# Ledger of designs, part 119: peptides against a protein of PDB entry 4GXB

Target 1, 277 residues: chain A of PDB entry 4GXB
Amino acid sequence: VPTEEVSLEVLLSNGQKVLVNVLTSDQTEDVLEAVAAKLDLPDDLIGYFSLFLVREKEDGAFSFVRKLQEFELPYVSVTSLRSQEYKIVLRKSYWDSAYDDDVMENRVGLNLLYAQTVSDIERGWILVTKEQHRQLKSLQEKVSKKEFLRLAQTLRHYGYLRFDACVADFPEKDCPVVVSAGNSELSLQLRLPGQQLREGSFRVTRMRCWRVTSSVPLPSGSTSSPGRGRGEVRLELAFEYLMSKDRLQWVTITSPQAIMMSICLQSMVDELMVKKS

## One batch from the design tools (peptide; made by RFdiffusion4, then SolubleMPNN)

Design b2_p20_4_s2 (from b2_p20_4, 8 letters changed)
Fold by OpenDDE base, seed 5:
Order: sequence, then structure tokens, then C-alpha cells
Structure b2_p20_4_s2 (fold): chain B 277 residues (1-277), chain A 20 residues (1-20)
Amino acid sequence: as target 1 above (277 residues)
Amino acid sequence: MLGSSLNSEEELQRILEMAL
């Protein structure tokens, strides 16, 4: 691709548009820096955020596809898909809420976290009770961003990335689940027939390994996944999990977001490794 | 225990290209 100056749109979690002028040859970090500059985010906070490729759904929700890698050219990465549904989103890229303290010290950082958190709550990524919701709304009305975040940090699935509904083979074959990644785990929300909604936790510290696979279903094959037609690429994330002492079991999630799930796993593991060092 | 990906970055890229 020839090097040219282009206008690139980067979205915040709340859908706010940040327009930056970049080169087509600018790598992910270059674009991230441009976005930071546009937002007046200080350089020392840039590392707390990443650019993600997402697919904007009809309802305006974001389906995370993957994190943009360092070597990528964001303009090329998004435009090569030749679909306007794909967007680049700026989001915090750490898992431990303790890092919020660093980000919140800056006005711009605070605003970014606030906007993201509000969006995550509105989208149901962060789980809230009625009372908590009332409290959050009150704080939002008062524009008390710090207090809002402090309360939000205590909520279930704060800082999690929620995926689109998919299917897992655990605890039963072809079990509909909603997967969320955060706090060094994959959380699987599921409802078995005749049972209440349950949440299963798969801690990354009990995963021996994981892999993503792709397959093309045979025309005669039953695709149990809603919305997947015959002939569409099927992605799966499989992880080998320590279910009990000396008992490893493979768990497989069938999802178009299997790659993103894998990225999350690696990212969570990496962060844990940093903390252990 | 800290697990690891069995995929290479290149493999993930190939899968991505196939899926998109």
C-alpha cells in the first residue's frame, strides 16, 4: 500500500469518534500515539490502552474481533476488510483494576475509564443489581467520575470483555453460553434445561494450554450454532483444564470470537507473569 | 500453572484470514 496521509476514525467504547490523521504506513503504536495526542492523553498512560478491531452490530454493539498487533497497520487492517461494520476501538488493555489508579490520576485517563465503564454497564458487560444501578445512575448524574469508578470496580465482571452468545461442550454438549474474559478467568454463563442461570469459572491458572482451530462444516453436517450457515468457517477455542487433582479435561468453545478469546487468555497470562516477577 | 497457546502467531493470523 502506498504511503499516504489518511483520516482514520477510532472509536471509544461509548462510540465517540476520534479522528486522527495518520499515514497508511503507520503501525499500531503510531496510530495509538496519534489517538492519545488527539485526546491529550499523556505518553506515560498510552501503554494502558490498545486498539482493537471490532465488528459493529446492527444494534450498535461491538463484537471484538482481535487486538491489533504491533506490526499491523491499522488503516490497512480495517480497510482491507471492505466493510464499514468493522471499526477500530480504543479500550484499556489491562485486567487488574489496580492499574486504574494510575490511569485515574489523569483527567483524560479518568474520562476514558469512565466512558468505557458507563458503556460496559449499559451493554450489560458489567453485572449490576437494581440497587447498584441506582447508585451508579446517581453518581453519573452528579458527574462524580471517580466515585462512579470506585463503585464500578466492586461490581461483578468489572473489567471483563463480554463475548457474543456462543456454544460450549461443557458441562454438556452444545450448551449455549455467554463467555466473558477477565480477572484471569473465562466466565461461562449458562442455563441448562430446567436449571437456573449458572456461572462457571475457568481460571487461567488451571489451564495447561489452549488452541484455536478452524473448520469448514460439511454440507450434511448439523450446525448447532445459531446464525452459522452451512459452509461458514467454524472457529473453536479449546483449552485443557485442570478439573481436579491430576485430571485434565478439554473444554471447547465454539465461537466466531475464538481468536479474541485466545488473545485474552494470553494477555491475562502475560499480566500474571508480570505480577509474579 | 500458567498455560500457553498451542497456536503460533502465524497460525492465528492464517485462521483469522480464513474466518474474515
Scores: peptide ipSAE 0.543, ipTM 0.946, DockQ to the pose 0.715
Fold by OpenDDE base, seed 1:
Structure b2_p20_4_s2 (fold): chain B 277 residues (1-277), chain A 20 residues (1-20)
Amino acid sequence: as target 1 above (277 residues)
Amino acid sequence: MLGSSLNSEEELQRILEMAL
């Protein structure tokens, strides 16, 4: 792609649009810096955020596809998909809520966290009781952003990334589940017929390894249309988990977001390594 | 323990290109 000046749209978690003028040759960090400058986010806080490729669903919700890598050209990465459903989103890129304290010290950082948290609650990524919801709404009406965040930090699945409904082979084969990543775990929520909501917690500290695999379903007998449509690739995330003492078991999640899940796992592990060092 | 990905970056890239 020739180097040209272009207008790039970057969305916040709440769908707010940030337009930045960048070069088609600008790398991820360059674009991130441009977004930060547009928002008046200080340079020392840029590292707390990342750019993500997402697919906007019909209901306006975001399905996270992957984190943009350092060597990527965001403009090219998003436009090469040739679909308006794909967007670039700015979101915080750390897991430990303790880092919120650093970000909240700045007005712009506070606003970003607030907007993201409001959106996550509205989308049901953060789980709230009726009473908690009332309290949050009261704080929102008062525009008490710091107090809102402090309350939100105590809520179930604060800071988690929620994935689209998918399938796992745990606890049973072909179980419909909702996976969320956060707090150094994968949370698998499921509701079996006639049963209460159940949650399985898989802590990354008990994962020996994980892998993403892809497969193409064999076309049943009739007309092999040669075009590998995007819809035919099956992605799976498998991780080997320490279920009990000296007992490792593979758990497999079938999801189009398997890559994003693996990115989350690596990111959580990396953050834990930094804390231990 | 802290686990690791069994995929290489190149492999993940190939999978991504196939899926998107």
Scores: peptide ipSAE 0.542, ipTM 0.946, DockQ to the pose 0.783
Fold by OpenDDE base, seed 3:
Structure b2_p20_4_s2 (fold): chain B 277 residues (1-277), chain A 20 residues (1-20)
Amino acid sequence: as target 1 above (277 residues)
Amino acid sequence: MLGSSLNSEEELQRILEMAL
């Protein structure tokens, strides 16, 4: 691609648009720096955020596809998909809420975390009770961003990334699940027929390994699930989990977001390694 | 225990390119 100056749109979690002028040859960090400059985010806070490729759903929700890698050219990465549904999103890229303290010290950082958290609550990524929701709304009305975040940090699945509904082979084959990544775990929420909502917690510290696989389903004649077109690539994330002492078991999640899930796993592991050093 | 990916970054990229 020839090097040209272009206008690139980067979205915040709430859908706010940030337009930056970049070169088509600018790498992910260059674009991230441009976004930071546009937002007046200080350089020392840039590392707390990343650019993500997402697919915008009809309802405006984002389905996270992957984190943009350092060597990528964000303009090329998004435009090559030839669909306006794909967007670049700025989001915090750490898991431990303790790092919020560093980010919240800056007005722009605070605003970014606030906007993201509001969006995550609105999208149901963060789980809230009725009373908590009332408290959050009150704080939002008062524009008490710090207090809002402090309350939010105590909520279930704060800082988690929620994935689209998918299928897992745990606890049984073909279980519909909602997967969320955060707090060094994959949370699998499921409701079996006639049962209450259950959550399976898979801590990354008990994962031996994971892998993503791709397959092309054979055109089976009968059950065209209406939404998945014939011939779509099936992605799976499989991880080997220590279920009990000396008992490893593979768990497989079938999801178009398997790659993003694997990125989350690696990111959580990396952060834990940093914390242990 | 900290797990690891069995995929290389290059492999993940290839999978992504096939899936999109």
Scores: peptide ipSAE 0.513, ipTM 0.943, DockQ to the pose 0.722
Fold by OpenDDE base, seed 2:
Structure b2_p20_4_s2 (fold): chain B 277 residues (1-277), chain A 20 residues (1-20)
Amino acid sequence: as target 1 above (277 residues)
Amino acid sequence: MLGSSLNSEEELQRILEMAL
């Protein structure tokens, strides 16, 4: 692609649009810096955020596809998909809420975390009771962003990324689940027939390994339409988990977001390694 | 225990390209 100056739209978690002028040849960090500059985010806080490729759903929700890598050209990465549903989103890229303290010290950082958290609550990514919701609304009405975040930090699934409904082979084969990644775990929410909502927690510290696989379903014999549409590739995330002492078991999640899930796992592991170092 | 990905970055990229 020839190097040209282009306007690139980057969304915040709440759907707010940030327009930046960049070169088509600008890499992910260059674009991130441009976004930071546009928002007046200090350079020392840029590292707490990342750019993500997402698919915008009909309801305005974002389905996270992947994190943009350092070598990528964000303009090319998003435009090559030739679909308006794909967007670039700025989101915090750390898991430990302790890092919020660093980000919240800056007005812009505080605003970004606040907007993200409000959005996550509105989307049901953060789980709240009726009473907690009332408290959060009160704080929001008062525009007490710091207090809002402090309360939010105590909530279930704060800082988690919620995925689209998918299927797992745990606890039963072909079990519908909602997966969320955060706090060094994958949380699987499921409802078995006749049972209450249950949550399975899979801590990354008990995962031996994981892998993503892809398969193409065999076309059922009838319509030879050659167009391998995007919808035909089945992605799975499998991880080997220490279920009990000396008992490893594979758990497989079937999801179009398997890649994003694996990215989250790696990111959580990396963060834990940094903390231990 | 800290687990690891069994995929290379290149493999993940290939899978992504096939899926998208």
Scores: peptide ipSAE 0.544, ipTM 0.946, DockQ to the pose 0.792

Design b2_p20_4_s3 (from b2_p20_4, 10 letters changed)
Fold by OpenDDE base, seed 3:
Structure b2_p20_4_s3 (fold): chain B 277 residues (1-277), chain A 20 residues (1-20)
Amino acid sequence: as target 1 above (277 residues)
Amino acid sequence: MLGSSLNSEEELERILALSL
C-alpha cells in the first residue's frame, strides 16, 4: 500500500470517535500513540491500552474480533475487510484492577476507564444487582468517576471481556454458553433446559494448553446454527483443563471469536507471568 | 444514563436467546 496520510477513526468503548491523522504505513503502536496524543494521554500510560478490531452490531454493541498486533497496519487491517461494520476500538489491555490505580491518577486515563466501565455495565458485561445499579447511577449523576470505578471494581465480571453467545461441549455437547474472559479465567455461563443458570470457571492456571482450530463444516450436518451459512469457517477454541487432581479434560468452545478468546488467554497468562517475576 | 443491565438470569437468557 502506498504510504499516504489518512484520517483514521478509532472508537472508545462508548462509541466516542477519535479521529487521527496517520500514515497508511503506520503500525499499531504508531496509531496508538497518535490516539494517545489526540486524547492527551501521557506516554507512560499508552502501554495500558491496546487497539482492537471489532465488528459493530446493529445495536451498537461491539463483537471483538482480535487485538491488533504490533506489526499490523491498523488502517489496512480495518479497510481490507471492506465493511463499515468493522471498527478499531481503544480499550484497556490489562486484567488486574490494581493497574487501574496507575491509570486513574491521570485525568484522561480516568476518563477512559470510566467510559469503558460505563459501557461495559450498559452492555451487561459487568454484572450488577438492582441496588448496585442504583448506586452506580447515583455516582454517575454526581460525576464521581473515581468512586464509580471503585464500586465497579467490586462488581462481578469487572474487567472482563464478554463474548457473543456461542456453543461449548461442556458440560455436554452443543451447550449454548456465554463466555467471558477476565480475572485469569474463562467464565462460561449456561442454562440447560430445566436447569438453573450455571457458571463454569476455567482458570488459566489450570489450563495445560489451548488451541484455535478452523474448519469448514461439511454440508451434511443438520445442525443449522441459525446464522451460519453453509460453508462458513467454523472456529473453535479448545483447551485442556485440569478438572481435578490428575484429571485433564478437553473443553471446546465453538465461536467466531475463538481467536479473540485465545488472545485473551495469552494476555492473561502473560500478565500473570509479569506479576510472578 | 446507565442502561438497566441487571444481568439477571432473565437477561442472560435473553442474551443467549438473541445470540443463538
Scores: peptide ipSAE 0.026, ipTM 0.593, DockQ to the pose 0.025; fails the geometry check
Fold by OpenDDE base, seed 4:
Structure b2_p20_4_s3 (fold): chain B 277 residues (1-277), chain A 20 residues (1-20)
Amino acid sequence: as target 1 above (277 residues)
Amino acid sequence: MLGSSLNSEEELERILALSL
């Protein structure tokens, strides 16, 4: 691709647009630096954020496709998909809320975390009680961003990525689930017929291994989920989990976001390794 | 929410003050 100057749109979690002038040949880090410069984010805080490829839904929600890798050209990666539904989103790229302290010391970092957190609450990624919601609204009205974040850090699934509804083979075959990744776990939320909402926690430290597989459904095979057309690639994330002492069990999640889930798992493991060193 | 154009930190502050 010829090197040309282009305007690239990068979205914040709340859908706010950051327009940056970049080269078509600029790699992910170059684009991230351009976004940081546009926002006046200090260079030492750039590493706390990443660019993600997402699909924007009709309701304005983001379905995370993958994290953009260092060697990628963000302009090419998003435009090659030939769909305006695909966007580049800036989001924090760490899991431990302790790193929020470093980011919150800077006004721009604080604003980015605040915008992300507000969006995550509005989208139901972070779970809040009525009383907590009232408190958050009060803090928002006062524009008390630090206090807002401190309260938010105590909330259920703070810092998690929520995926689109999908299917798992646990606890039963073809079980509808909502997967969230955060705090070194995959959380699987499910509601079986006639039962209350249940949550299964799968800690990455108890995963022996995981893999992503792709398959094309054979025309003769049974349960095509009603929404996937004939010949659509099926992605699965499978992980081998230590359920109890000396008992390993495979859990398989069928999701178009299986790649993104695997990226989250690797990222959580990597962060844990950094903390142990 | 339809995203507005964010060109500066000051613009971000104004938008964030109106959010939630």
Scores: peptide ipSAE 0.016, ipTM 0.490, DockQ to the pose 0.018; fails the geometry check
Fold by OpenDDE base, seed 1:
Structure b2_p20_4_s3 (fold): chain B 277 residues (1-277), chain A 20 residues (1-20)
Amino acid sequence: as target 1 above (277 residues)
Amino acid sequence: MLGSSLNSEEELERILALSL
């Protein structure tokens, strides 16, 4: 692509648009810096955020596709898909809520975290009780962003990324699940017929390894599962998990977001390694 | 509704205040 100046739209978690003028040749960090400058986010806080490629659903929800890598050209990455559904989103890129303290010291950082948190609650990524929701609403009405975040930090799945409903082979084959990544785990939520909501927690520290695979389903002559067109690539994330002492078991998640899940796993591991050093 | 472009921190604050 020829080097040209272009206007690039970057979305916040709540769908607010940030327009930046960049070069088509600008790499991910260059674009991130441009977004930071546009928001008046200080340079020392840029590292707490990343750019993500997402698909915007009809309801305005974001399906995270992947984190943009350092070598990528965000303009090219999004425009090459030739679909208006694909967007670039700015989001915090750390998992430990302790880092919120650093970001919250700055007004812009505080606002970004607040907007993200509000959006995550509204989307049901963060799980709240009726009473907690009332408390959050009261704090929101008072515009007490710091107190709002402090309360939110105590909530279930704060800081988690929620994926689209998908299928896993755990606890049973072809089990519909909702996967969320955060707090150094994959959470698998499921409701079997006639059962209560269950959550399986898979801590990254108990994962021996993981892999992403892609396959094209063979045209099986039998019942087309409604919705996947003939020839769609099937992505799977498989991880080997220490279920108990000396018992390893593979768990496989079938999801179009398998790549994003693997990115989350690696990112959580990397953050844990930094804390141990 | 086409979300308003954020040009400044002040604009972000205004929008965040309205998302209640």
Scores: peptide ipSAE 0.021, ipTM 0.529, DockQ to the pose 0.017; fails the geometry check
Fold by OpenDDE base, seed 2:
Structure b2_p20_4_s3 (fold): chain B 277 residues (1-277), chain A 20 residues (1-20)
Amino acid sequence: as target 1 above (277 residues)
Amino acid sequence: MLGSSLNSEEELERILALSL
């Protein structure tokens, strides 16, 4: 691609558009810096955020595809997909809510976290009771962003990234699940027929290893659900988990977001390593 | 305005209980 100046749209978690002028040859960090400059985010806070490739769903929700890597050209990465559904999103890229304190000290950082948190609540990524929702709404009406975030930090799945409904082989084969990544875990929410909602927590510290695999399903003759086109790549995240003392078990999640899940796992592990150093 | 993605208190308590 020839080096040209282009206008690139970067979205916040709430869908707010940030237009930046960049070069087609600008790498992820260059674009991130341009976004930060546009938002008046201080340079020392840039590292708390990342650019993500997402697919915007019909309901306006984002399906996270992957984090943009350092060597990528965001303009090329998004435009090469030749679909307007694909967007670049700015989101915080750390897991420990303790880092919110650094970000919240700055007005722009505070606004970014607030917008993200509001969006995550609205999308049901953060789990709230009726009473908690009332409290959050009251704080929102008062425009008390700091207090809003402090309350939000106590909520179930604060800081988690929620994935689209998918399938796992745990606790049973072909079990529909909703996976969320955060707090150094994968949370698998599921409801089996005739059962109550259950959550399985898989701590990254108990994962011996994980891998992403891609496969093309063989045309099994029978129950192809009409919507899976012939030749759709199946992505799976498999991890070997320490279920109990000296008992390892593989868990496999089948999801188009398997890559993103693996990125989250690695990111959570990396953050834990930084904290131990 | 915050959307209606609400969980019942009972449902959240159940989730929490299973995570312990």
Scores: peptide ipSAE 0.021, ipTM 0.610, DockQ to the pose 0.018

Design b2_p20_4_s4 (from b2_p20_4, 8 letters changed)
Fold by OpenDDE base, seed 2:
Order: sequence, then structure tokens, then C-alpha cells
Structure b2_p20_4_s4 (fold): chain B 277 residues (1-277), chain A 20 residues (1-20)
Amino acid sequence: as target 1 above (277 residues)
Amino acid sequence: MLGRSLNSQEELDAILAAAL
């Protein structure tokens, strides 16, 4: 692709559009810096955020596809998909809420975290009680961003990424689940027939390994659709988990977002490694 | 313990390319 100046749209979690002028040859970091400059985010806070490729759903929600890699070209990555549903989103890229303190010290950083958190609550990524919701709304009305975030930091699944409903083989085969990643875990929420909502917590510190696999389902019916359309590939994330002392068990999640889940796992592990150093 | 991905980056890229 010839190097030329282009306008690139980057979205915040709340759907706010940030237009940046970049080169088609600009790498992810270059684009991120351009976005930061546009937002007036200081350079020392850029590292707390990343660019993600997402698919915008009909309801405006984002289905995270993957994190943009360091050496890829965001303009090419998004435009090559030739679909307007794919967007680039800026989001915080750390898991430990302690890092919020660094980001919140800056007005722009505070605004970004606030906007993201509001969006996450509105989308049901962060779980709130009725009373908590009332408190949050009150703080939002007062535009008390710091207090809002402090309250939000105490909420269930604060800082988590919520994935689209998918299927797991735990606790039983073909179990519908909602997976969320955060706080060094995968949270699997499920409701079995006749049962209450259950949550399974899989801490990354108890995962020995994980892998993503892809498969093409066998054509079930006579409709020989000649072309492999988008969506025919089944992705799975499998991880080997220490269920109890000396007992490892594989858990498999079938999801189009398996890649993103694996990225989250790696990211959480990486952050834990940094904390240990 | 801290686990590891059994995929290489190249493999993940290939899977992604096939899925999209």
C-alpha cells in the first residue's frame, strides 16, 4: 500500500469518535500516539492504553476481536476487512485497578477511565446492585468522576472485558456461558435449566497452559454454499486448569472471540510477571 | 504458577486470518 495521509477513526468505549490524520504506513504505536495527541493525553500515560479491533454490533455494543499488535498497520488492518462494522477502539490495557491512580491524576486520563467505566456499566460488563446503580447515577449527574471511579472500583467485574455469549464444556458439555476476563481470571457465568445463576472462576495462576484452535464444521445440510463465508470457522480456547491439588483438567470455550480471550490471558499473565519483578 | 500460551504468534495470526 502506498504511503499516504489518511483520516482514521478511533472510537472510545462509549462510542465517541476520535479522528486522527495518520499515514497508511503508521504502525500501532504511531496511531496510538496520534490519538493521544488528539485527546491531549500525555505521553507518559500512553502505555496504559491500547488499540483494539472490534466489531460493532447492531445495538452499538462492541465485540472485541483482538488487540492490535505493535508492528501492524491499523489503517490497513481495519480497512482490509472491508466492513464498516469493524472499528478501532481505544481502551485501557491493564488489569490491576491500582494503575488507575496513575491515570486518574491527569484530566484526560480521568475522562477516559470515566467514559470507559460508564460504558461498561451501561453495557452490563460491570455488575451493580440497584442501590449501587442509584449511587453511580447520582455521582454521574454530579459529574463527580473521581468518586464515580472509586465506587466503580469496588464493583463486581470492574475492569473486566465481557465477551459475547458462547459455549463451554464446563461444568457440562455445550453449556451456554458468558465469559468475562479480568482480575487475573476468566469468569464463566452460566444458568443451567432450573438452577440459579452460577459463576465459575478460573484464576490464571492455576492455568498451566492454554491454546486456541480452529476448525471448519462439516456441512450438515444439502446447502452446498460454494464459498466459505465469514463465520464458518469455529474457534475454541482450551486451557488446562488445576482444579485441585495435582488434578489438571482441560476446559474448552467455543467462541468467535477465542483469540481475544487468549490475548487477555497472556496480558494478565504478563502483568502478573511485571508485578513479581 | 504462571501458564503459557501453546500458540505461537504466527499460529494465532494464521487462525485469525482464516477466521476473518
Scores: peptide ipSAE 0.604, ipTM 0.955, DockQ to the pose 0.756
Fold by OpenDDE base, seed 3:
Structure b2_p20_4_s4 (fold): chain B 277 residues (1-277), chain A 20 residues (1-20)
Amino acid sequence: as target 1 above (277 residues)
Amino acid sequence: MLGRSLNSQEELDAILAAAL
């Protein structure tokens, strides 16, 4: 792609559009800096956020595809997909809510966290009781962003990334599950007919390793559609988990978002390593 | 313990390219 000046659209979690003028050759960090400048986010807070490639669903929800890498070209990455459903989203990129304190000290940082949190609650990524919802609405009406965030930080799955419904082989084969990543874990939620909601918590500190694999299902019968369409590739995330003392077991999640899940795992591990240093 | 990815970045990139 020739080096040209272009207008790039970056979305916030709530769908707010931020237009930035960048070069087609600008790398992820360059684009991130441009977005920060447009928002008046100070340079010292840029590192708390990342750009993500997402697929916008019909209902406006975002299905996270991957984090944009340091040396890739965001404009090329999104336009090469040749689909308007793919967007670039700005989101916080840390897991420990303690880092919110640093971000909240700045007005722009506070606004970004607030908007993201409101969106996550509205989308059901953060789980709330009726009473908590009432309290949150009251704070939202008062536009008390700091208090809103302080309450939100206590909520179940605060700071988690929720994935699209998928399938796992745990606790049994072909279980429909909703996976969420956060707080150094993968949470697998399952509701079987006639049963209570079950949640499996898989702490990253008990994962020995993980792997993403891809496969192409055998064509059913006559229609040899020669083109490997996106719809034909099956992605899986498998991780080896310490279930009990000296008992390792593989758990496999079948999901189009397997790559994003693996990115989350690595990101959570990296953050824990920083804390231990 | 802190686990590790068994994929290389190149492998992940290849998987991604094939899936999209």
Scores: peptide ipSAE 0.607, ipTM 0.955, DockQ to the pose 0.760
Fold by OpenDDE base, seed 5:
Structure b2_p20_4_s4 (fold): chain B 277 residues (1-277), chain A 20 residues (1-20)
Amino acid sequence: as target 1 above (277 residues)
Amino acid sequence: MLGRSLNSQEELDAILAAAL
């Protein structure tokens, strides 16, 4: 692609559009800096955020596809998909809520976290009780962003990424689950027929390894339409988990977002490594 | 224990390219 100046749309978590003028050859960091500049986010806070490729659903929700890589060209990456449903989203890219303190010190950072958190609550990514919801709404009405965030930080799945409903082989084969990543874990929420909602927590510190695989289901019947369309590729994330002392078990999640899940795992591991260092 | 990805970045990129 020839180097040209283009207008690139980057969305915030709440769907707010940020238009930036960039070069088609600008890498992820360049675009991120442009977005930061447009928002008046200080340079020292840029590292707390990342650009993500998402698919916008019909209801306006974002299905996270992947994190944009450092040497990737965001404009090319999003436009090459030739679908308007794909968007670039700015979101915080750390897991430990302690880092919120650094970001919240700045007005723009505070606003970004606030907007993201409001969105996450509205989308049901952050789980709230009725009472908590009332409290949050009250704080929102008062525009008390700091207090709002402080309360939100205590909520279940604060800072988590919620994935689209998918399937896992745990606790049973072909179990429908909702996976969320955060706080150094994968949370698998499931409701078995006639049972209450259950959550399986898989801490990354107990994962020996993980792998993403792809497969094309062989159509059992006649017409192998050779069109390897997006719809025929099955992605799976498998991780080997220490279930008990000296007992490793593989858990497999079948999801179109398997790659994003793996990115989250790596990111969580990386953050833990930084903290131990 | 800190686990590791068994995929290379190149492999992930290939999987992604095939899926999208």
Scores: peptide ipSAE 0.605, ipTM 0.955, DockQ to the pose 0.761; fails the geometry check
Fold by OpenDDE base, seed 4:
Structure b2_p20_4_s4 (fold): chain B 277 residues (1-277), chain A 20 residues (1-20)
Amino acid sequence: as target 1 above (277 residues)
Amino acid sequence: MLGRSLNSQEELDAILAAAL
């Protein structure tokens, strides 16, 4: 792609559009800096955010595809998909809510966290009781952003990334689940027939390893469909988990977002490593 | 315990490219 100046749209979690003028050859960090400049986010806070490739669903929700890599060209990455449903989203990229304190100190940082948190609550990524929801709405109406965030930080799945409904082989084969990543864990929520909602918590500190695999389902009939379409690839995330003392078990999640899940795992591990250092 | 990815970055990139 020739180097040209282009207008790139970057969305916030709430769908707010940030238009930045960048070069087609600008890397992820360059684009991120441009977005930060547009928002008046200080340079020292840029590192708390990342750009993500998402697919916008019909209801306006975002299905996270992947984190944009450091040396990637965001304009090329998004436009090469040749679909208007793909967007670039700015989101915080740390897991420990303690880092919110640094970000909240700045007006723009506060606004970004607030907008993200509101969106996450509205989308059901953060779980709230009726009473908590009432309190949050009251604070939102008052535009008490700091207080809103402080309350939100105490809520279940605050800071989690929620994935689209998918399938896991735990606790049973072909079990429909909703996976969320956060707080150094994968949370698998499921409802078995006739049972209450259950949650399986898989702490990354008890994962020995994980892997993403891809497969192409064999056609049931002898007719070889010539073209591999996107819809024909099955992605799976498998992780080996320490279930009990000296007992490792593989858990496999079948999801189009397996790549994003693996990115989250790595990111959570990386953050833990930083804390240990 | 700190786990690790069994995928290389190249492998992940290839999987992603095939899936999109």
Scores: peptide ipSAE 0.605, ipTM 0.955, DockQ to the pose 0.744

